# Peptides against a protein of PDB entry 4M9S: the designs that were tried, part 42

Target 1, 135 residues: chain A of PDB entry 4M9S
Amino acid sequence: SRGLVGVECITPYSYKSLAMALQRCVEVLSDEDRSALAFAVVMPPGVDIPVKLWSCVIPVDICSNEEEQLDDEVADRLKRLSKRGALLSGKRMPVLTFKIDHIIHMFLKHVVDAQTIANGISILEQRLLEIGNNN

## One batch from the design tools (peptide; aimed at target 1 E27 F107 V111)

Design b1_p29_2_s3 (made by RFdiffusion4, then SolubleMPNN; from b1_p29_2, 18 letters changed)
Fold by OpenDDE base, seed 2:
Order: C-alpha cells, then structure tokens, then sequence
Structure b1_p29_2_s3 (fold): chain B 135 residues (1-135), chain A 29 residues (1-29)
C-alpha cells in the first residue's frame, strides 16, 4: 500500500504499547481502508469533521462520481475504521462526523508515507478552496 | 520541511472548518 509503510520504523512515539497495537490493526485492514486511514493524517486531530470534508481526501474509485454515493462509500470506510481499534470516533448527532484523536494522529505522522501526506495536503487544500467558492 | 507543511495545513484546515461551520449555522438560523 502506498499510504502506509509496511516496514518497522524507529519513531519518538512515547506510547509504545499503543503503537504496537495500532500497527497490528493497520496490518489487518484492507488496502482501501488502510489508504483511508493514511489520509486521516491530513485532518486536524480532535475535531469532529463531517463526512463531506472527509470525502475531499479519501480516495474512492469503486463507485459513481456522484457526491452522495461517494459520501456513502467514504462513510462506510470511516465506520469500519472506527470499529477497528477505535482508529476513529464517529458521532451521529446532529450530523454524521468522524474524529481522529491526537495520539493516533501522532502515530500516523510517523508511519504514513511522506508522498501520501504531501498529496493529501495538496488535494485537501484544493478541495477546500472549491468548497469555499461554491458556498 | 514536511513537518512544517503539515503544521501549516492543519492550521489552515482548522480555520476553514470553523468558517464552514459558522456559515452552516447561519443557514440554519
């Protein structure tokens, strides 16, 4: 997977036991879910982010380009991640949102491929600009 | 550096999200 490094790396991560658990969770993910998790690194930690904004960066190539269908697929991936070691936290009310916590975000910063991070940032910035112009 | 880029991106995203939420709140009022 291009999103996450498949090899062990030395990091300053202070929570070694948690890091090991997270790594195990990542290893059992599908390629699609692992990719989605990788792009979560470009989101601000500790913030409830609506699915629409997640869909700006989560790559989806298996469904229609219609916005509603893309959002549904993204939501499904994020839901799976929320169930897998609580990699994300979902909130249904008042609007469906997902949040990455600071500790998991710190983990991702060290295990996600640098090129993936750069691409995700670029894509997100472009999409946010477009959203801002359309509102 | 990549770290600086990440920090800038996150800061910018926070501002953007805050603005979007304010707009959404205004539309619901």
Amino acid sequence: as target 1 above (135 residues)
Amino acid sequence: SMEELRRQALAGLRRSLAELRRREAEWRA
Scores: peptide ipSAE 0.181, ipTM 0.687, DockQ to the pose 0.018
OpenDDE base, seeds 1, 3, 4, 5: peptide ipSAE 0.123, 0.131, 0.140, 0.135; ipTM 0.658, 0.667, 0.684, 0.678

Design b1_p29_2_s4 (made by RFdiffusion4, then SolubleMPNN; from b1_p29_2, 14 letters changed)
Fold by OpenDDE base, seed 3:
Structure b1_p29_2_s4 (fold): chain B 135 residues (1-135), chain A 29 residues (1-29)
Amino acid sequence: as target 1 above (135 residues)
Amino acid sequence: SMEEIRRQALEGLRRSLEELRKREEEFRR
């Protein structure tokens, strides 16, 4: 199984209540959105990441024939996550980007299973190589 | 600029990947 594991978040900060709130938010997500959130753990916290780069790690079941459609689907998922508390923050200008905060990232590091992290790394590395070879 | 945002993002990704690779290797040991 891949995705988020039901593990209690241990933080050095007094965010027990926040961890509980985050857990509740995660539980009500769809499988697809929860998966997207899980793979956000491979992104650097506090950095505005363009949607194209998010699309390198977020799994989409439908292999879109068009790159634009893939980006749109990813953007929709990230937008939904941004509406769920403080999971992500989005910016539209100058380019559409999403950012994961340090607190959320720290939470994910503790609750996302090792296999999911490994898969995310592998996928991202592969996609970045492909992008690099095409440039 | 858009270019600067992309550059910063890619640099951040590189650093995070390196850190995650180290963690993954630790899990294999």
Scores: peptide ipSAE 0.316, ipTM 0.819, DockQ to the pose 0.030
OpenDDE base, seeds 1, 2, 4, 5: peptide ipSAE 0.308, 0.167, 0.311, 0.309; ipTM 0.813, 0.656, 0.816, 0.814; seed 1 fails the geometry check

Design b1_p29_3_s2 (made by RFdiffusion4, then SolubleMPNN; its pose is not in this set)
Fold by OpenDDE base, seed 2:
Structure b1_p29_3_s2 (fold): chain B 135 residues (1-135), chain A 29 residues (1-29)
Amino acid sequence: as target 1 above (135 residues)
Amino acid sequence: AAAAAEAEREARRRALAEALARTRALLAR
């Protein structure tokens, strides 16, 4: 997390400078990576979320009939976001997980469309129920 | 071992559902 944490400690304008830095980071993303970042707002901040749950809400343009290919493509997107200004934090062990930090989540709450947030939450809740009933 | 793994998966799903409920409450403000 070396990129964004450094901005918080330097000025009383940390929030405005952070928001501007984050906005600039979002603007240089591909449309796919920007969409993945937008849907990260539906995840609970500070929680290590398995890629399987990210794949429930992150849109993938590739019609892969294989669930493994979906998880791999989602993981690659999340990994790119993790590298760009530490927008996410990835862990490989014991399971590949990604976490959104509270500050990034708070930023996304203000910039992501409210309907996108509501839809993403509803989809995630439905998928969690389906996963719950199949286990 | 299977029952313990299932119980851990269930506990994780519950913790995630609670975290989502908190997130919804935060997003509604």
Scores: peptide ipSAE 0.293, ipTM 0.766, DockQ to the pose 0.017
OpenDDE base, seeds 1, 3, 4, 5: peptide ipSAE 0.256, 0.146, 0.275, 0.149; ipTM 0.754, 0.647, 0.759, 0.630; seed 3 fails the geometry check

Design b1_p29_3_s3 (made by RFdiffusion4, then SolubleMPNN; its pose is not in this set)
Fold by OpenDDE base, seed 4:
Parts: sequence; C-alpha cells; structure tokens
Structure b1_p29_3_s3 (fold): chain B 135 residues (1-135), chain A 29 residues (1-29)
Amino acid sequence: as target 1 above (135 residues)
Amino acid sequence: DAARRAAEEEARRAELEERLARTTELLAK
C-alpha cells in the first residue's frame, strides 16, 4: 500500500487567475442570475442561509403577489448559481438553505458596485426589522 | 485627484464592511 504522497497542492492559481475565472463565470450568467449573485454579497459567508432570508434581498419581478411563488423563484435562481462552479452551495435538508463561500464573497466585495452593496444592506436591514417585529 | 478618489472609495468600502458586520449580527439573532 504505497502511502498517498501528500501532494502539497500548491494552488497554482494566483488570486488574479481565480478572479479572472470567476469574472468569466459571472459574465455568462443571465442578468437576473447576475443580479442575484451581486446581492449575495450582503450575506455572511460560510453560513447556511434559508431561502426566506435570501428572498429579502434578491430582486424578483413576479406578476403574482403570491409569497410562495417568490420563494420558489428565488430558490430557482440560487439553484442555478449553485450549479455554476463554487458560487453557492445548497442544502435541501432539513430546510432549503444556500451558503456563499468566503472566496466568492471576497470576490464580490471587490467587484460589486458600492451603491448596490449599500442598497442590499439597507434592504436586508429593513426586512430583518420587519420580520423581527412580526415574531 | 485620482488619489483622492481612491481614498474616498476606500473609505466608502470600509463603511460598507462595518455595515455588513452589523447585518451579520442581526442575522445571528
């Protein structure tokens, strides 16, 4: 049994190359999915966030005012993002959640427009206050 | 002027990071 020689995985990918790869991934997204990804920057990295909270910040133009449809649409967008590389990680059990990785979050902090980040924070804070007051 | 703009952007980004930290605290609650 030849011992697995600990391949020192020197990640040959410079931060620059990783950023370029991520930028390419972002460019091929639809406008809607790219927008959803942009607002993912307001979520804490490495934390499993339920879809309900994602729906607070992800803009969705739905013809029907049904909240159930809103969550489903948001979930679909997040699912698509999770299938595009390491952008998001989804968990279905026990509750559908999505998590943004630290590396992706760092990338977004640098590339997302500052006003977009500010708006996302404001929206999230407002929605959280509303949820907190209704519980 | 470029240096000033860069400094202003950095200050803005720093403020946003502080606000993000606050939102994280709200979510943990």
Scores: peptide ipSAE 0.440, ipTM 0.854, DockQ to the pose 0.031
OpenDDE base, seeds 1, 2, 3, 5: peptide ipSAE 0.435, 0.438, 0.431, 0.434; ipTM 0.849, 0.851, 0.847, 0.850

Design b1_p29_4 (made by RFdiffusion4)
Pose (drawn by RFdiffusion4):
Structure b1_p29_4 (pose): chain A 126 residues (1-60, 70-135), chain P 29 residues (1-29)
Amino acid sequence: SRGLVGVECITPYSYKSLAMALQRCVEVLSDEDRSALAFAVVMPPGVDIPVKLWSCVIPVLDDEVADRLKRLSKRGALLSGKRMPVLTFKIDHIIHMFLKHVVDAQTIANGISILEQRLLEIGNNN
Amino acid sequence: EKEEEFLERAEKIEEESPLFSMEQVKEAV
């Protein structure tokens, strides 16, 4: 209910809070990987979820979502790969409350909608 | 000086990508 700023303090670390640190990991990022990361906010954290359940909210055969989610986990270790049962990724929690009070307030609502939308279109496949 | 560097980074990120507000960084500074 306040993000990482709820716990920021003087610590042996050079950063007042972990968000100030993560700031850079996002700054060095490929412009588009900034995009895919900026959107993975609207995902369930600590939950393993498939490439296609991702192809819905990440921008651009759609494995390209996976490629981005791979660079994203290799570069700052921001995501998480889990090869089988099915090629799936996962957003950890700190790497989430970073994005909550950091990603543009609108883009949160837009990801919520683009998803409930593309979810419903997989509902129409049947 | 470190606080100014963080604010400059935040502003650079916001200029390069409108997807980010960097509110936590600004509050922490």

Design b1_p29_4_s2 (made by RFdiffusion4, then SolubleMPNN; from b1_p29_4, 16 letters changed)
Fold by OpenDDE base, seed 1:
Structure b1_p29_4_s2 (fold): chain B 135 residues (1-135), chain A 29 residues (1-29)
Amino acid sequence: as target 1 above (135 residues)
Amino acid sequence: SEDQELLELADRLMERSPLFSLEEVRRSV
């Protein structure tokens, strides 16, 4: 099974213009898209990452989706995020990938709970090992 | 192959992920 229960972002930077703008963007997201954005923090910024690898950390409710549809659901969430400013950038060629930029990553590092980040890293590592063992 | 490239990227991500996430957060606090 893939995915995780979603989390919310909390920022202490109420008076910084950039933080305020990003916070507003986050607030208008659905709970599931906001959770996807939060867990994007576990990825290194500036790297074009295939959807399959994003699916290792992006929370998806597997009880409501067939396992075969997990990558598609993750892709849809990432696509929605990519349409909202600089939250993510997507590429279709040569394969469907998404990238988090440094500014957004820096923001997420400060607004996502440290324990959530730690858990996300652990889950990513475990799932990457599983991918390696299956190939 | 595409699978091999994916696995190589996965290996790099495993090595880098702490530096770009929790460890980086700890250093920035």
Scores: peptide ipSAE 0.108, ipTM 0.655, DockQ to the pose 0.024
OpenDDE base, seeds 2, 3, 4, 5: peptide ipSAE 0.107, 0.102, 0.051, 0.100; ipTM 0.658, 0.654, 0.543, 0.645

Design b1_p29_4_s4 (made by RFdiffusion4, then SolubleMPNN; from b1_p29_4, 15 letters changed)
Fold by OpenDDE base, seed 4:
Structure b1_p29_4_s4 (fold): chain B 135 residues (1-135), chain A 29 residues (1-29)
Amino acid sequence: as target 1 above (135 residues)
Amino acid sequence: SEDQEQLELAERLMARSPLFSMEEVRRSV
């Protein structure tokens, strides 16, 4: 008798509670980390994404033009987010990647303003073009 | 070569993103 794992229907109450919990997690973030989280909405959920691609959307102000420094700074931000209520999930092997869960992504789509989303998309497009031109 | 691989991955990711259209992906290539 394979026990039907009862799909616990997330009650509206559970959703509200989760939303409130996530909102609290967002509120305690630094401005920089909160900004990083906001731009994470442009990524597809449930996919392990390399830091290099995250760096295309995460706003970072670095003095050096070295790509390695950019990736390191982005990675640090994403690591902090990963430690905050599992906003992201990080993996080190085979390549350092981070993943946004569907639930978090859905939350972000509702709370991140349209202009921020549009900006994130624009920035991603621009940087991808730059990567393509450097090939 | 590495950049090309990352670009291809990015294109695939954008295609899967609910915020991107296929046209947007094409324009980014």
Scores: peptide ipSAE 0.159, ipTM 0.676, DockQ to the pose 0.020
OpenDDE base, seeds 1, 2, 3, 5: peptide ipSAE 0.025, 0.017, 0.016, 0.017; ipTM 0.444, 0.438, 0.404, 0.419; seed 1 fails the geometry check

Design b1_p29_5 (made by RFdiffusion4)
Pose (drawn by RFdiffusion4):
Structure b1_p29_5 (pose): chain A 126 residues (1-60, 70-135), chain P 29 residues (1-29)
Amino acid sequence: SRGLVGVECITPYSYKSLAMALQRCVEVLSDEDRSALAFAVVMPPGVDIPVKLWSCVIPVLDDEVADRLKRLSKRGALLSGKRMPVLTFKIDHIIHMFLKHVVDAQTIANGISILEQRLLEIGNNN
Amino acid sequence: SETEEALEKVRELLKEAAEPFLEAFEEAE
């Protein structure tokens, strides 16, 4: 209910809060990977979810979502790969409340909608 | 205050990165 700023203090760390640190990991990022990261906000955290359940909210056969999610986990260790039972990724929690009070307030609602939408279109495949 | 300034810089970058896709998605509608 206030993000990482709820706990920011003087610590042996050089950063007042972990968000100031993560700031850079996002700054060095490929412009598009900045995009895919900027959107993975609207995902469930601590939950393992498939490439296709990701192809819905991440921008551009759609494995390209996975490629971005891989660079994203290799560069700053922001995501998380889990090879089998099915090629799936996962967003951890701190790497989430970073994005919540950091990603553009609109883009949150837009990800929520683009997903409920593309979810419903997989509902129409049947 | 330093934290707010740092987060605003990131917000601007992330907003710029999200805009092309959001425009293309709205056009598709």

Design b1_p29_5_s1 (made by RFdiffusion4, then SolubleMPNN; from b1_p29_5, 15 letters changed)
Fold by OpenDDE base, seed 2:
Structure b1_p29_5_s1 (fold): chain B 135 residues (1-135), chain A 29 residues (1-29)
Amino acid sequence: as target 1 above (135 residues)
Amino acid sequence: SEIEEALARTRKLLAEATKPFIEKEKANL
């Protein structure tokens, strides 16, 4: 996934300083965390999303294919993101969820590769439909 | 835009998929 790699920050923000700060924050992330952040753009801003549903789109390639381990790894990534630049907001109760704020989402929408966004949406939709059919 | 329209569709699916998780935990509290 291309994610945020090598993409210049193009922002509609009136104050470039915020965009610059976010860009710097993104640049210091690990490749894995940056990739996770990129795919966060496919989530609706302002909505608490359970980790299980995040796992439908967050790429994990270094852990077991076991569902439980995947969810834990995804949660760890999202937790790290939540501790940096307010990129995400975590909530433990009633279930572990993460939310992307509107301002961060708007930033990502402009800096994440368009094909990455499109692919992420397609993957998420497919997996959500599968979950729905299995329940 | 096409992306925004796609995001809107996905939002509906996410809402539906999220509901069981929230309801289950609330029932257990």
Scores: peptide ipSAE 0.422, ipTM 0.843, DockQ to the pose 0.029
OpenDDE base, seeds 1, 3, 4, 5: peptide ipSAE 0.301, 0.416, 0.421, 0.420; ipTM 0.716, 0.838, 0.841, 0.850

Design b1_p29_5_s2 (made by RFdiffusion4, then SolubleMPNN; from b1_p29_5, 16 letters changed)
Fold by OpenDDE base, seed 4:
Structure b1_p29_5_s2 (fold): chain B 135 residues (1-135), chain A 29 residues (1-29)
Amino acid sequence: as target 1 above (135 residues)
Amino acid sequence: DEVEEALARTRELLAKATEPYIKEYKENL
């Protein structure tokens, strides 16, 4: 029985340096993209989430007659985040999904306003229940 | 942790909501 030698992953980056780097990435975002990133904290890390489900929490202002564009607008925001410091990871197959990594998620849990997190979770749960009832 | 507990509750809902998309993809193969 070969004992899993706990490889102490010496991360070359101190937690402080990583936090600083992430903070800098957040600061250069537009207000809309920064808001989208904040609400990403309500998603479980390491899970590929379809864009439609991201749209449950990402705030987008669209005209009523353009409701079909909601997913596209959300996807564009998430795509920008995926290209900015790898804040998210995008995947096209089998469907367009985005994933938040554990490190980014942990960062967001400590920097996003507690009320924003609570509200986002509440909204997500409500909207997911509505989707589930329609399926 | 309140956030982790809330995330745990949403995992099942997310999985259920994701299933139709995967099914649709498989049916179109």
Scores: peptide ipSAE 0.313, ipTM 0.811, DockQ to the pose 0.029
OpenDDE base, seeds 1, 2, 3, 5: peptide ipSAE 0.181, 0.302, 0.296, 0.309; ipTM 0.679, 0.802, 0.800, 0.810

Design b1_p29_5_s3 (made by RFdiffusion4, then SolubleMPNN; from b1_p29_5, 16 letters changed)
Fold by OpenDDE base, seed 5:
Structure b1_p29_5_s3 (fold): chain B 135 residues (1-135), chain A 29 residues (1-29)
Amino acid sequence: as target 1 above (135 residues)
Amino acid sequence: SEIEEAMARTTELLRKATEPFIEEYRKSL
């Protein structure tokens, strides 16, 4: 899979101008941040998700076995996305969370490869089940 | 679709995991 489709986004909705703007925002991201954004599609829109749960999906190449280091790296990527065209919205209290808006989520559903979405959902589900069983 | 159904399942798992996580951290602050 290619993660994000390199072709211009075509949506069935009247937000062509917004889609074009979002496409431009995606194009200027680093490869790592663009990959993180792609996997944000597996998250439900409008929900404040703790960084630990984002870490279940966001791919990280360099980290130790310590959970804090993994979370820190993921948090840094999500923070960068939140600063770029408000692709995400961050909240610090009571814990650091990030949220994807419905419009951004809809955009991603049209530009992220279907196999990437399916794989991300599968990974997320497996890791969430493990967390649930350990608590 | 199959993707939408899978997303619905994971959404419920996320909801269950999110609330306790936030409460634990709130208590530790």
Scores: peptide ipSAE 0.328, ipTM 0.819, DockQ to the pose 0.031
OpenDDE base, seeds 1, 2, 3, 4: peptide ipSAE 0.213, 0.328, 0.322, 0.326; ipTM 0.716, 0.815, 0.813, 0.818

Design b1_p29_5_s4 (made by RFdiffusion4, then SolubleMPNN; from b1_p29_5, 12 letters changed)
Fold by OpenDDE base, seed 5:
Structure b1_p29_5_s4 (fold): chain B 135 residues (1-135), chain A 29 residues (1-29)
Amino acid sequence: as target 1 above (135 residues)
Amino acid sequence: SEVEEALAKTRELLAKATKPFLERERERR
């Protein structure tokens, strides 16, 4: 299985109501946006991360080979997530960044497939190393 | 956990990579 796991949310939250609310928010997402949210688990919570770094892990289905267009598609997905129950927090100025909150990240760690997490981390590490070597 | 250990390594790489991308993103947008 890939992406978000299961119908039943296993949550570490003492208050089940929050986990249920988050699950409802996830269920109404498109498959593409839900996949993007799943890969957000590889990011550290509470950090404003530039869109270009998000693009290292967010899967892109249909886009131009132009780097700018890839970043724009990723930004659009992240913007949609930021409008859904505060799943992400977007900051436009001075630089466009997105942040995942600790509480959302904790939720994702329990509902995202372990193989998806492992793959996302591996992909991110590889791409970051490549970027670092090219600078 | 294995996930936490892997995330710790990734956090360090992200911290190093973030600063240059902040400048590039500001110039591009």
Scores: peptide ipSAE 0.227, ipTM 0.789, DockQ to the pose 0.033
OpenDDE base, seeds 1, 2, 3, 4: peptide ipSAE 0.139, 0.229, 0.220, 0.226; ipTM 0.639, 0.785, 0.776, 0.783; seed 2 fails the geometry check

Design b1_p29_6 (made by RFdiffusion4)
Pose (drawn by RFdiffusion4):
Structure b1_p29_6 (pose): chain A 126 residues (1-60, 70-135), chain P 29 residues (1-29)
Amino acid sequence: SRGLVGVECITPYSYKSLAMALQRCVEVLSDEDRSALAFAVVMPPGVDIPVKLWSCVIPVLDDEVADRLKRLSKRGALLSGKRMPVLTFKIDHIIHMFLKHVVDAQTIANGISILEQRLLEIGNNN
Amino acid sequence: LFTFPPLPPLSEEELEEEIEEIEELLEEH
C-alpha cells in the first residue's frame, strides 16, 4: 500500500531503497523490453503463467513474447524461465511492487483491460 | 511508461558493475 518506499532506510547498501537500484536496470533496457516489463505489472506474481497468457499484455507465431521475457530475465534477472511442463514465465514479487508504484498509473488500467479483452477473445474460440 | 527521473549516464564498464551489484542485492533479498 505504499510500495518499496514503505521500507526504505539507511542500510549498508548504497541505495536508500531497492527501487532506486532497479531504476537503472530498467534504464539500460531495450526500449521495447522496457515496454514488455512495463506491462508485466498486470500479471499475477509468484504464479507460473504461459507464453500465450503473456502474448495478451506484452506489445509488438508469437514466441516473440518469450524472446522478450527471456532477455528480460537474462538482463537484470527481472523475470523467470521454467522450461517444462510448458514454456512459462513468472514475475517475482519485489520485481512487481517495483512496477506497481512506478509504471504509469493509466498503463495499469490499460493492461487490465487489454487482458480481460484478449482473455474474452480466447473465450470466443469455443 | 515510468514515473521516475533518469539517472546520470555511465560508461559501459560502470553499468556492468552496477548491474552485478543490483543482482547480488536481489539475491540477498

Design b1_p29_6_s3 (made by RFdiffusion4, then SolubleMPNN; from b1_p29_6, 9 letters changed)
Fold by OpenDDE base, seed 1:
Structure b1_p29_6_s3 (fold): chain B 135 residues (1-135), chain A 29 residues (1-29)
Amino acid sequence: as target 1 above (135 residues)
Amino acid sequence: LFTLPPLPPLSEEEIEKELKEIIELLKKL
């Protein structure tokens, strides 16, 4: 059965209503979860991304002695976001991954400031290079 | 981080309900 990738026809009305609902969802988040959501914009939509890669861009204030807890803290934030509507979707198997849907990603691209997006991309690129050089 | 002005306050439950309804509508289209 070929799943018809349904062309989601977003009407202007649906977009406005969705944008308003999403904005309200963002406003009720904690500062930490809101920051995590903002940086989720740098990830490609529709892709199941391992927590390790999310940890490259999700800002977490970790005490120097707790680098091992980074992935756990990031995972907790992403789990909270996944419970709030359709902000993220999580999978546990085969490894813990999270995915941002295209519609949420499109919203974030419009509402997250350009400097934050640019910074997030730069940070991701830098950390990916570091991971690649350490392997 | 975000550039939008704040919206009038709604309860968290109302916001989640609105979001779910919109997403379900989008999935049916």
Scores: peptide ipSAE 0.091, ipTM 0.651, DockQ to the pose 0.524
OpenDDE base, seeds 2, 3, 4, 5: peptide ipSAE 0.085, 0.089, 0.089, 0.086; ipTM 0.643, 0.665, 0.647, 0.647

Design b1_p29_6_s4 (made by RFdiffusion4, then SolubleMPNN; from b1_p29_6, 8 letters changed)
Fold by OpenDDE base, seed 4:
Structure b1_p29_6_s4 (fold): chain B 135 residues (1-135), chain A 29 residues (1-29)
Amino acid sequence: as target 1 above (135 residues)
Amino acid sequence: LFTLPPLPPLSEEEKEELLKEIIELLKEL
């Protein structure tokens, strides 16, 4: 099992270029998709996260109380993010999941405001506790 | 939500090219 730990030494130049590219990707998003991306910073990077858990932090204004509609709207936003510069990676099987890569997550930690991060973490923790208590 | 000031505007063609570049960078990581 050759774990190619490719130490890709991202040169400062590569980092600057990537950061600029990512910033451009953020700028062209809709307000809704940009908000979704901001809150993605609270998720652990490199992990396939089910849409249900994403729905705990992604802000969605839905009139319906149906959980399925919430998940569908969240999934649509995450799908759009996955198509725009591969900001996320989606998998359909066995369950619909999305993953944020380490590099994108690192970028978000530096560009999303501290209050948004703090709020997102608080909301996620609260909603996870609620889910855990209902099981 | 984001703390970065906006960059100077790009043309649609430049945006598309930049998007391709970022996708390639992510594949190499």
Scores: peptide ipSAE 0.121, ipTM 0.712, DockQ to the pose 0.644
OpenDDE base, seeds 1, 2, 3, 5: peptide ipSAE 0.061, 0.070, 0.106, 0.075; ipTM 0.587, 0.650, 0.696, 0.652; seed 3 fails the geometry check

Design b1_p29_7 (made by RFdiffusion4)
Pose (drawn by RFdiffusion4):
Structure b1_p29_7 (pose): chain A 126 residues (1-60, 70-135), chain P 29 residues (1-29)
Amino acid sequence: SRGLVGVECITPYSYKSLAMALQRCVEVLSDEDRSALAFAVVMPPGVDIPVKLWSCVIPVLDDEVADRLKRLSKRGALLSGKRMPVLTFKIDHIIHMFLKHVVDAQTIANGISILEQRLLEIGNNN
Amino acid sequence: EEEEEIEEETEEALEKVKELLKEAVEKAL
């Protein structure tokens, strides 16, 4: 209910809070990977979810979502790969409350809608 | 006073990231 700023203190670390640190990991990022990361906010954290349940919210056969989610986990270790039972990714929690009070307030609602939308279109496949 | 200064510095850092992410979203659209 206030993000990482709820716990920021003087610590042996050079950063007042972990968000100031993560700031850079996002700055060095490929402009698009900045995009895919900026959107993975609207995902469930600590939950393993498939490439297609991702192809819905991440921008551009759609494995390209996976390629982005791979660079994203290799560069700053921001996401998480888990090869089988099915090629799936996962967003941890700190790497989430970073994005909550950091990603543009609108883009949160837009991800929520673009998803409930593309979810419903997989509802129409049947 | 020290806690307020830390909060201000953190808010400024987060605003910079927010602006960068907003620009990245706009470029993606």

Design b1_p29_7_s1 (made by RFdiffusion4, then SolubleMPNN; from b1_p29_7, 14 letters changed)
Fold by OpenDDE base, seed 4:
Structure b1_p29_7_s1 (fold): chain B 135 residues (1-135), chain A 29 residues (1-29)
Amino acid sequence: as target 1 above (135 residues)
Amino acid sequence: SERERLEEEVRAAMERTRRLLAEAVAKAL
């Protein structure tokens, strides 16, 4: 019975290495996707958030005034982010949601400009209040 | 610093929005 040598998987990924990898992932994003990622910092980590609520903070310039297209465009951006190095995780059922992980959120909190975060939170708060009043 | 002030404001605002977000999530699901 060969004793399972507990391979201490020392994940050599120091916080520094992970940060560097994430930074590289951010650098290769389009301006639009990078902006979307930046505003993801205003969302609580570990929470599955419907696309409708993501649309409250993700800036989208659409040619059409169709509200349905707004959510679709936001979803597409978030989907692209989810395909890039686990920046987000998507869930299709029962409702399309996206979640930011704690590690990514922590990274964004350090690299996103404080004023940008402040603005995003302000926008989110305003939109949530509006939604609450309309329901 | 200005950054520290903003960070504190953000933290406070995030706390305020947490409840609103939870409610909105519940309604949207």
Scores: peptide ipSAE 0.375, ipTM 0.852, DockQ to the pose 0.030
OpenDDE base, seeds 1, 2, 3, 5: peptide ipSAE 0.375, 0.371, 0.363, 0.371; ipTM 0.854, 0.852, 0.848, 0.845

Design b1_p29_7_s2 (made by RFdiffusion4, then SolubleMPNN; from b1_p29_7, 14 letters changed)
Fold by OpenDDE base, seed 3:
Structure b1_p29_7_s2 (fold): chain B 135 residues (1-135), chain A 29 residues (1-29)
Amino acid sequence: as target 1 above (135 residues)
Amino acid sequence: EEREERRKEVEAAMAKTRALLAAAVEKAA
């Protein structure tokens, strides 16, 4: 999906209507998918990010010892989000990546708890450092 | 004003991770 790239809001009414539509999309999500969407806010908008890196911040209730299985579960959640109101944009080639658009990101920054955002950023930073040190 | 301060803190925190993320994206590609 292409997401909401290039969409601009020119009136407060348009913004409100878009926010209402996004809120409806969020409300019908499962708890797991809603949580995944919340933590998507820690990623910079407009960047194609590989699933492996998404897995650094997307919470999984049942964790497998195999990293590959974790990536698959994360990918499934992100795929569902990409099909729901274009919350994310996915690309399969050359590597499976997902991207959050600016509008969605801005929306999430207003509705996701600030402490959750801070924690997500901290977790991402720690896990990125670990990945870097293991290479 | 409190909202603006929180926004600035979040933006600053995100900026700190951008370089690490960029390096990780390159390695994962």
Scores: peptide ipSAE 0.339, ipTM 0.828, DockQ to the pose 0.038
OpenDDE base, seeds 1, 2, 4, 5: peptide ipSAE 0.337, 0.332, 0.237, 0.336; ipTM 0.828, 0.825, 0.726, 0.827; seed 2 fails the geometry check

